Peptides against a protein of PDB entry 3WG5. Designs and how they scored, part 48

Target 1, 218 residues: chain A of PDB entry 3WG5
Amino acid sequence: LAKNIVYVAQIKGQITSYTYDQFDRYITIAEQDNAEAIIIELDTPGGRADAMMNIVQRIQQSKIPVIIYVYPPGASAASAGTYIALGSHLIAMAPGTSIGACRPILGYSQNGSIIEAPPKITNYFIAYIKSLAQESGRNATIAEEFITKDLSLTPEEALKYGVIEVVARDINELLKKSNGMKTKIPVNGRYVTLNFTNVEVRYLAPSFKDKLISYITD
Target 2, 218 residues: chain A of PDB entry 3WG5 as posed
Amino acid sequence: LAKNIVYVAQIKGQITSYTYDQFDRYITIAEQDNAEAIIIELDTPGGRADAMMNIVQRIQQSKIPVIIYVYPPGASAASAGTYIALGSHLIAMAPGTSIGACRPILGYSQNGSIIEAPPAITNYFIAYIKSLAQESGRNATIAEEFITKDLSLTPEEALKYGVIEVVARDINELLKKSNGMKTKIPVNGRYVTLNFTNVEVRYLAPSFKDKLISYITD

## One batch from the design tools (peptide; made by RFdiffusion4, then SolubleMPNN)

Design b1_p11_6_s3 (from b1_p11_6, 5 letters changed)
Fold by OpenDDE base, seed 2:
Structure b1_p11_6_s3 (fold): chain B 218 residues (1-218), chain C 218 residues (1-218), chain A 11 residues (1-11)
Amino acid sequence: as target 1 above (218 residues)
Amino acid sequence: as target 1 above (218 residues)
Amino acid sequence: TVFYPIDFETK
């Protein structure tokens, strides 16, 4: 039986325009091979809102399901990572990971204190994160609280509250648990039922450029 | 006589993935209309290296000449802006603008002090900026000093040292002075002679999204 | 979203 290909790639560090390029490259490779899905092992403390929005858009334009997997244990989908996850076709988290803390900031002052975003920006991101949650059939109230309360959740809490779809220890458990699930957003206008019954897992490595820029930006 | 169209668009603020989207959108519009050139009025204090590299690549892939114009007076092509300029088909500066200060940093510490990039990163960007200068027939020694000495130049100095091609007070003077100049890098593999003898200037405005993201990232 | 340091910023 022909094996369904599932790609796995890692995106670690700050969300930047380079992170967008990684997403774009990885998704494109998986699209070209008509993969059943791509699983992005995500570990990010956050990053730029603009890069995040572009990544969300790139995920939404994917011809295949994009699964955001907060991995490994100890990883986070913090801030921008939460938006990316909420914009994806499926969210999984490993035990010992976290999601949330989405309050927008303008940066850090010279003394290292957070410069708060003005209400207009905060309100924009509240509307944006709620839209991502609603569009994906996820908990929009909690999504709002990721900003308003700077809430961070465990995988178990996020699953319980309907923010994420899977808690999995590894790729094998993720594939097993997500098999037969529908994507939370459409793929080419259609909700896809994931088929991981006969899969070949292919790992994508960062390019030399990816490694270099990741090293520079992290 | 059919007018040669020259597009003019503004990119102001930090260089981010959104800035890339602005470049891409503006250049694409100008490409679709087979414009003689696009002039990007650039005012930036710098930004992300990854976004910068993508912008440079997008400029290099342009089907039409991309002129980076450091404008208005008081504007800068600082740090990432210098790389973008050096990667472009022509650099112009208005009087009272600046270019340079290209030393890579990893960010700011909690006390607001600059976190210096390790030598390997600094050396990478030295090689990169020198390559941009050499490929465009510009002063690679000064390009290196933009990093090693964190040098900033006036338009007059930059012109004198062969970093830029034009000092112009406004778009009309820029068109006049650059008329008949060859692009400093190829357009579709060929050096183009700019023809601004019979031009219609078309201004592009930022999209609503552009304005929003610019507001958020600045 | 946390905005992280800019790789290139004027001092």
Scores: peptide ipSAE 0.025, ipTM 0.302, DockQ to the pose 0.266
Fold by OpenDDE base, seed 1:
Structure b1_p11_6_s3 (fold): chain B 218 residues (1-218), chain C 218 residues (1-218), chain A 11 residues (1-11)
Amino acid sequence: as target 1 above (218 residues)
Amino acid sequence: as target 1 above (218 residues)
Amino acid sequence: TVFYPIDFETK
């Protein structure tokens, strides 16, 4: 039986292999304690596609619901963050956050210009992001437009278009609004109805390594 | 005499040498028409330090006030965007935007981890960002903390701490609130009192090249 | 490697 515990952890900064380790650690802790869910407060401008795909896979393999919460105000789930959100069990955004801008790039040239991904890579990620949206019952057209138009959405737009499930100002409002919602993807093969009635909120702090790597990556 | 014209242009995406060209083009158009000011709607996760420094210099050389407006909601003036804002004649933020995260990095490793800048570079940018803040009468302590703590602020915090001058929801509110404000840095050696009484707002569109490069960089 | 870059390249 799930405990009346909800974990909350923050993942901020670039999506890298170290971000995968953070996701894995946080989700594993919440899984081990049979939490009702884990809320990941996500603030990312993007990062590496390989790490992103691994994170999405780790979320999809979670034994408990993983809620991506674009938080605090001013935060974004940009690029890789959008994919991660679209791959999660529930997406929430705080007012004043953004989601989108998912166009893949190969990197930056010496002059700091973006090196565009070839059509084969762009098309791969179009298919990938649409699959994430479709699997979660989210707006696959908008998901595609996150790439093809480099679209960025406000929380209100994202909610209106069916990209996200909740707009909430804080964890308490998120818990209240998401209580009784079904996960948008299955947990262990089943859509879970979230039960945030009488939950204890437990915050997970970044590890020393996470702090060091955040310091190295920040 | 300045015309009762305010130009508005959007600069979105990574700060690169092409972003410099956008700033230069937009400011030049507004200068040529003797605009009362130009408002740059800035949404950037950061970019190249060289391009950033050139943009700051171009703003400082402007014959008219350059207002950096972190807009729309969900936008950020992250990293290079913060420097650009701190180097401008007036900073405004829309609710739900962010500013900060100015720690310099050398780039990304093959594994997507950040390569930290050596202390010499970090210290250089600490001095640089503090100088921008001091020259503009903005909070130099917070400016330093944008690097040393990788601090990010909401509009309300940024206003409260004296990092920015205005919080405004849209161009009309920005014009209303900034009317009668003095520029935070001189224009042609003088602090200019902004006159947004009976102004015509003229929007500048990205050039074809800007769109192409944004497409390449996005 | 596909990135969505946050860059602050100090060059």
Scores: peptide ipSAE 0.070, ipTM 0.344, DockQ to the pose 0.206; fails the geometry check
Fold by OpenDDE base, seed 3:
Structure b1_p11_6_s3 (fold): chain B 218 residues (1-218), chain C 218 residues (1-218), chain A 11 residues (1-11)
Amino acid sequence: as target 1 above (218 residues)
Amino acid sequence: as target 1 above (218 residues)
Amino acid sequence: TVFYPIDFETK
């Protein structure tokens, strides 16, 4: 019986237009192969709002389930990463990771101090993050507090509060725990039940361009 | 008599954190040499708000006059470029350039359509751009219309409406026309009268890193 | 910290 394919790809670093290109490329590959899902191992301190919103849209338009996996231990889905996660079909976290800290800022001053976003911008993103949470059936109160209290959660807390769906140490545990779960948002207008009973895991590598950009931005 | 130095540097492309680094580096070099001024030849379609605001702050903290010169013909100071210009000590434009189109957007959708900024964000930047214009004694009404009407101006219009100070075909004409003008904002708390009577023009080249980043982003 | 740079990308 032809094994259903699950793709795994890593996205690390700041959320930028290049990160969008990575998401788009990875999801497209997985779509073309009619994969059961793609798992994105995410480690991000945050990034650009525009790129983030584009990524969320790309995920929501995916023909296959996109699973955000905050991995490895020590990684975070901070700020933009939280939005991306909340926009995805399933969120998993490894032990020792974090999610949250979503308060928008306008940048850093020369002295390294944060330039605060005006209330109007903050309120926009409160509404946006709450919408993502509500659409996915996740905790909208905590989503709001990711901004208003700059809240960060452990995987255990995030699971407990209904922000995420899975805590998993590795890909195998993730596949095991998420097997039989329904996506938190629709895939092509339908909530999909994940079937990881007989799957082949395929790792996608970054392109040469991806590597070069990462090398320059790090 | 030791010639007063005027530095000239080019900044082209999207306004990003790397663009901030370029501004900072160029201004710092000119400050260290106690230059009479630095002229930044600017050609930008826009970019990031955070980087833009940081650049404006860096210009305003400069120990020497920073002149934004929209150059060469065909170039623009679009969106973020307009803010940067309005935050500078003097604005010049070459014939065949443009300034304006400052309406903030949240990004582009997958289909290439603009994602509109919420009114709250738009209003914030209206207030911000008006403040830049007012502080520099430039036309705040037109500055607002750069957003509300997505207005773009020719050099001749921008000069006529009191948005910019100089129309110049090249560096020599710029130096000639701006000689004896006062900066539109203070330098170290004082409005400086530009003295370009006996100056040496020094061109600053982009660093290897600048070139590499530009190559990757283009 | 997420910079929500409002991109001022012109059309």
Scores: peptide ipSAE 0.025, ipTM 0.318, DockQ to the pose 0.749; fails the geometry check
Fold by OpenDDE base, seed 5:
Structure b1_p11_6_s3 (fold): chain B 218 residues (1-218), chain C 218 residues (1-218), chain A 11 residues (1-11)
Amino acid sequence: as target 1 above (218 residues)
Amino acid sequence: as target 1 above (218 residues)
Amino acid sequence: TVFYPIDFETK
């Protein structure tokens, strides 16, 4: 039986191999405790595609619901963050946050200009992001436009268009609003109804390593 | 008489000469045990054309049905993976996966840009991929567009367009859905009807060598 | 040698 516990952890900064390790650690802890869910407070400008895809897989392999919460106000789930969110069991956003801008790039030139990805790569990620949206019952047209139009949305727009499930100001409002919602993707092959009645909220602190690497990459 | 056994093995990462050895080993084990079929859970971003062509031949020479399953969610049969799939006895995809993006390249430049293949090479692989599609009774027009348009598809699109045969969330659903299907290419000159009633599922673990090389190439 | 890789970064 799941313990009446919800974990909350923060992931901030660029999506890298180290960010994968953070996701893996946090989800593993919550799985071991048979938590009702884990909420990942996400704030990212984007990052590496390989790390992003691995994170999506890790979320989908989770034995518990993984909720992506774009938080605090001013945060974003930009680029890689949008893919991660679309791969998750539930997406929430705080007011004053954003999601989208998913067009892949090869990098930045010396003058700071974007090096465009070839059509091969762009089309691959169009298919990939649409697949994530379709699997989760989210808006695949908007998901494609996150790439083709470099679209970015507010929380209210994202909710309205069926990209996300919840707009919430804080964890308490998130728990209240998401209580009784079904996961948008299955947990171990089953769509789970979230039960946040009388839950203990436990915060997972970043490891010392997590703090140090975030400091180096910021 | 085939034993009522289905093997499942995983192949993840770049398509190389070592990936050929994995396919060969897994198929050989399943052949030796007179298995009903082998399912290869495939997740690849692509790789070498020579290795890919050898893998296709190895599949076509198999004494048992070889099912390519793009799995888990977030996985892809990108580029070389698409050719391999099109050369197989049955293709399945999990939700949240992709297939396509088959345009050949010579490599990457120092600045990360793609070095384009000359028309001769591109035209060769157009003919090759169309041949695989035609032989397997799959959509040859889409197969060509995987190159000419660098097209990528979702599982639902790929099924709809007749590129793949099954969309399945897991091995159990795959076995259920593919039960009674005929192979898309012959096994020893005969189209085989798959019988997955009361099968034992056996997982083939990667060898130590398989694990080590995957670690080095990731 | 012909390759079919996918590699990219996100913003």
Scores: peptide ipSAE 0.027, ipTM 0.261, DockQ to the pose 0.178; fails the geometry check

Design b1_p11_6_s4 (from b1_p11_6, 5 letters changed)
Fold by OpenDDE base, seed 4:
Structure b1_p11_6_s4 (fold): chain B 218 residues (1-218), chain C 218 residues (1-218), chain A 11 residues (1-11)
Amino acid sequence: as target 1 above (218 residues)
Amino acid sequence: as target 1 above (218 residues)
Amino acid sequence: VVFEPIDFETK
């Protein structure tokens, strides 16, 4: 019986164009091997809106389910990370992680103060994040509040409010709990029921380029 | 007679947070040495709006005049580069360079197509770029058209329309032509008359970190 | 959390 393959990769740090490249590479590898799914262990404080939107699009175009897993404990899917998660086929969080804090900013001033986004931009992202939530059958009200209230949630809260689908301590528990779940968005136009019975877990390492970028951004 | 020092540094590539760090480092060095000015040789296709705004703010907070020099021939101050230039104390361009093309985008889709910015964002940057032009006594109508028409100008056109102050082939010609010019924005609350008589030109090299980032982004 | 909406890229 051909073992179902599940890929696992890690994406850590700010969401940038390089993060897009990581997503693209990881998903492409998993697609090429006809994986049952790819799990992206995500730990991000946020990042660029453009890169985020591109990543969301890349996930939505995936030939296989893309599971965002906020991992390890202490990790966050903050800001851009929340959008990415909401754009994915399944969201999981480890205990001790967080999701939310999506208020757009134009950047930081020299003194480290936030440059506020104009209401126009804020409203754009409110509409955008709500669309992601709605398309995935997740809580659009909370998604909006991630911006308007800069709301941050625990895994348990996020699960309770219908923002995420799974709370899991590790990959094995994630696979066990998500087995038989339907993707929250379509895969190739169809909602897929995840099959994680008799799976082989394959870990993807960052490329040399990925490592170098991470080293510079830390 | 204490030689007036003019620093020259190069900033090339996309405008990012790392570009901000370069600007900050270069300007800080020049400030510490009480330089007469710093000339930033700029060659950019554009980049991030946040980083751009931070760079503009850093320039505006400079204790010394910051001259943006679109250099060498073939270089551009495109998009974010135009904003940075408009936020500076003096703009120069080398022959064969360009300035403009400031239409904001949300990014590129996976297929390389532009994701259009919503009108709200576009209008924000119209207001912003016009403010930069107005504050510097530069052509606010053309500044707006850099966005609304995605206008790009030659050095001669930019000079003619009052977008820039100097066309110069090299640093020596720039210093010669800009000598006795007033800064287009204040330095420490005062418009400064540039004095480039008996100047020592000091070139600043990119840091090791700057080089590493450039290597990865190319 | 930095959410930066706008990249300027020249075509």
Scores: peptide ipSAE 0.028, ipTM 0.266, DockQ to the pose 0.819; fails the geometry check
Fold by OpenDDE base, seed 2:
Structure b1_p11_6_s4 (fold): chain B 218 residues (1-218), chain C 218 residues (1-218), chain A 11 residues (1-11)
Amino acid sequence: as target 1 above (218 residues)
Amino acid sequence: as target 1 above (218 residues)
Amino acid sequence: VVFEPIDFETK
């Protein structure tokens, strides 16, 4: 019996292999409890592409809907965060958040200048981000422009252009607005209609390890 | 019972992780006492973007209204200070102050020249600052121009163009003019009407640590 | 390939 439970967890900071572990842990807990969904409150400036791709795969393999919620106000799904969002079952943003700026780089030089990715890498991620958008029925043109123009969008713009599904101020508004929506990608091969009627919200706290890693990386 | 108390604290200098700690401490004190509001007298030339974003989040998560007051005359909410202001429940400026000049940079070279931020970063902050303006019902076009034109405004210009809410010479005039105004963003999910009738003004002093850090960074 | 965090300063 699918429990009337929605889990909420926070992922904050740089996307790394440790961030993958957090996603995996949180989603696994929610899967084990047959939650209606898990909401990941995401706030990231970006991070590693390898970790990002693994996180996207983990989300897409989830046995339950994974909602990426760019939250709180002032948060972003920047760079890697955009890919993660586009790979998810539903994207929500709080007012005052942003999404985009997805151009891959190799790193920063000693003088702080960007080391540009070669065309082969840039083109790879153009194809990748377009695939995520197309698979999820989201705006593939804008997804490409997140790279080619290094575009960033407000929640209102992202909603208007069909990049995201919900603008919500808080978890309660998110649950209300997303109730009855279909997942933008399948869950176990099926598009699921979200049912947030009479749900219990359960918050997942970071593990001690998660807290320590966040403390070290911040 | 909401006490008829308004706290006033000063934040001066560069925006850093230590500045976040000051904001957090001051707002927490005012929250604990169920103040009608806290007024932060802000004077900053800018600082770190990470700290700025954390401060904005802390303000937006406040249990009480946070008023950013660019004060005294000669002060500025420059760069990071503008973002902080735009993320707040109400912006006031004293005559002879300024706001704006928000173009992000990577830093300064050894010769003192600006290391330009890549377009990805600039566009990210354009989206971010526009989101803050839109969420708060402030002029998003001007907010963008704070970056794209590196625009700086006087209090009169900022008021006229709908960037700020109050021009006030001192705390008493600020309280008088802002009495009965609604917060530009919600407090605990609700827009609050400020009530500064029969309020006691309480000044918060910098901690010893705050003073020491300010002394080291200045 | 890195999507480097926005480690930047405001003026």
Scores: peptide ipSAE 0.035, ipTM 0.321, DockQ to the pose 0.167; fails the geometry check
Fold by OpenDDE base, seed 3:
Structure b1_p11_6_s4 (fold): chain B 218 residues (1-218), chain C 218 residues (1-218), chain A 11 residues (1-11)
Amino acid sequence: as target 1 above (218 residues)
Amino acid sequence: as target 1 above (218 residues)
Amino acid sequence: VVFEPIDFETK
């Protein structure tokens, strides 16, 4: 019985154009091998809106399911990371992680204070995040509150409120719990039922370039 | 006669948080030495709005005049670079450079097409760029058109329209032409008359970190 | 020419 492959890759740090390149490369590798899915272990404080939107689009164009897994314990899918998660085919979180805090900012002032985004920008991203939630059948009210209240949730709360689909301690538990779930958005125009009954986990390593960028930006 | 020092540093590439760090470091060095001014040789296609706003604020908080010099020939102060220039104490351009093209975007889609910013964001930056122009006594109508028409100007046009203050082929011509000019915005709450009659030019080199970031992002 | 508007960061 040919084992279906599930790829696992790590994306850590700020969401940038280089993060897009990582997503694109990882998903492309998994697509080429006709993997059952790719799991992205995500740990991010946020980052750029442009890169975030490109990543969301890349995920939505994926020929295979892309699972965002907020991992390990202590990690977050904060800000841009929440948008990426909401744009994905399935969201999982490890215990001790967080999701949310999506209020857009223009940046930090010299004294370390936040430069607030104008209401127009904030409202745009409220509409955008609600759209992502609605398209994926996730809690759009909470998605809005991720911005308006700068809300952050535990995995248990996020699951309870219908923001995420799985709480899992590790990859094996994730595969077990997500087995038989339908993707929350289409893959190639169809909602896919995940089949993790007979799979091989294959880990993807960051490229040398990815390592170098991470080293410089961390 | 103690020579007044004028620092010169180069900033090239995309405007990012690392670009802010470069501006901050360069200006701080020049401030510590009580330089008459610092000249930043700028060549940028644009970059992040957050980093841009932080850079503008850092320039406005400078204890010494910060001169943006679009240099060398073939360089540009495009998009975010134009905002930075408009936020500075003096703008100069070399022949064969350009300024403008300030329309905000959310990023690029996977097919390389531009993701347009919503009208609300565009309007915010119209107001912002006009404010920078007005505060510096520069042409606010042209500043608006840098966004609304995605206008780019030659140095000669930019000078003619009152967007910039100097067209100069090199540092020596810049110093000569800007000598006796008042800064277009205050330095420590006062408009300063530039005195380049008896100055020593001191070049600042990028740090190892700056070189590494440039190498990776270029 | 790229002018990109907004960052998201953890607060």
Scores: peptide ipSAE 0.032, ipTM 0.273, DockQ to the pose 0.824
Fold by OpenDDE base, seed 5:
Structure b1_p11_6_s4 (fold): chain B 218 residues (1-218), chain C 218 residues (1-218), chain A 11 residues (1-11)
Amino acid sequence: as target 1 above (218 residues)
Amino acid sequence: as target 1 above (218 residues)
Amino acid sequence: VVFEPIDFETK
């Protein structure tokens, strides 16, 4: 039985192994308390593909619904953040946020220019992102275009195209709008209907380690 | 109670998110069967730092001892592989293997030249690798030199310097030598004495997904 | 493989 608790945590900055540690820690805390869901306020310019895939897997293995919320206004779920969102149980965005721009790169040259990924890598991630979209019943064509066209969408466009499920200004509006929605992927093998009636909202703060890592990576 | 089972699995190639998936799957199987330990035969040239850190965390969270075995002869635990080893409950190496060369890079340029990591990143990984060595009671000075000097060691040198615990030619010799050793890090908060008397050895094969990923990344 | 902007590979 869920405890009528919704956890909220923030993940900001580059998607790295430390970001995985944050996701794992936050989800684990919420799982241990048998929360109704955890909302991750995500603001990322992207990051590492391997960390991203680990995060997606960790979300998929969650014992509770994991809601990715692109927040606050001005935030993005860019690149790796889009994959993470597409791998989650529900995607929400605040007005003035963005999602997409998922083209893989090998990195940056010394002059700051992008080193393009070879077609083999690009094609792999096209297949991967389409798989995430298909598994979650989201727009796989747009998911592919996040790579092939480096497309970025507004919340309104993403909702319209069936990439995301909710546009919400704050946590209260998110809870209100997502109440009664089914998860887009299974929780422990079952699609769960979210019940946010009379829930306690608990905020998780970043650990000292999380803060230090964010400071080092930003 | 452990079932007197030791699992053995192979991880070969670049350390990526898929490698994390392999580690997670293998460790989870061994945990579910309440194995005495899992031995991961590791052969890696390195890979992604974020995947590496996720793997280290997954090992640290294991309910059973995870033994990293650099195997077969000619294999390496290079770069990310060294970090993974230093994060594990016991490190073994076969004769003719190597460990070290842990200098972080941003990637490769189009001409195949290394793009050097900025000092901020290098210093971060120096602190990180030293932490892993210290937590496991291994040589933190050599761990730092794996980065600062890009040092690589033979099994005999690594054993001599207190980087690893076992040199073994095969699984049988590894089990024989590690029998009665304490884990270098805790298992569920306790240092465990390995008991490999009358154990059944079970080999885990890579999944179809693991094989496909290896094929795509190699 | 990284997604913009930071590619960190370990050797």
Scores: peptide ipSAE 0.064, ipTM 0.339, DockQ to the pose 0.208; fails the geometry check

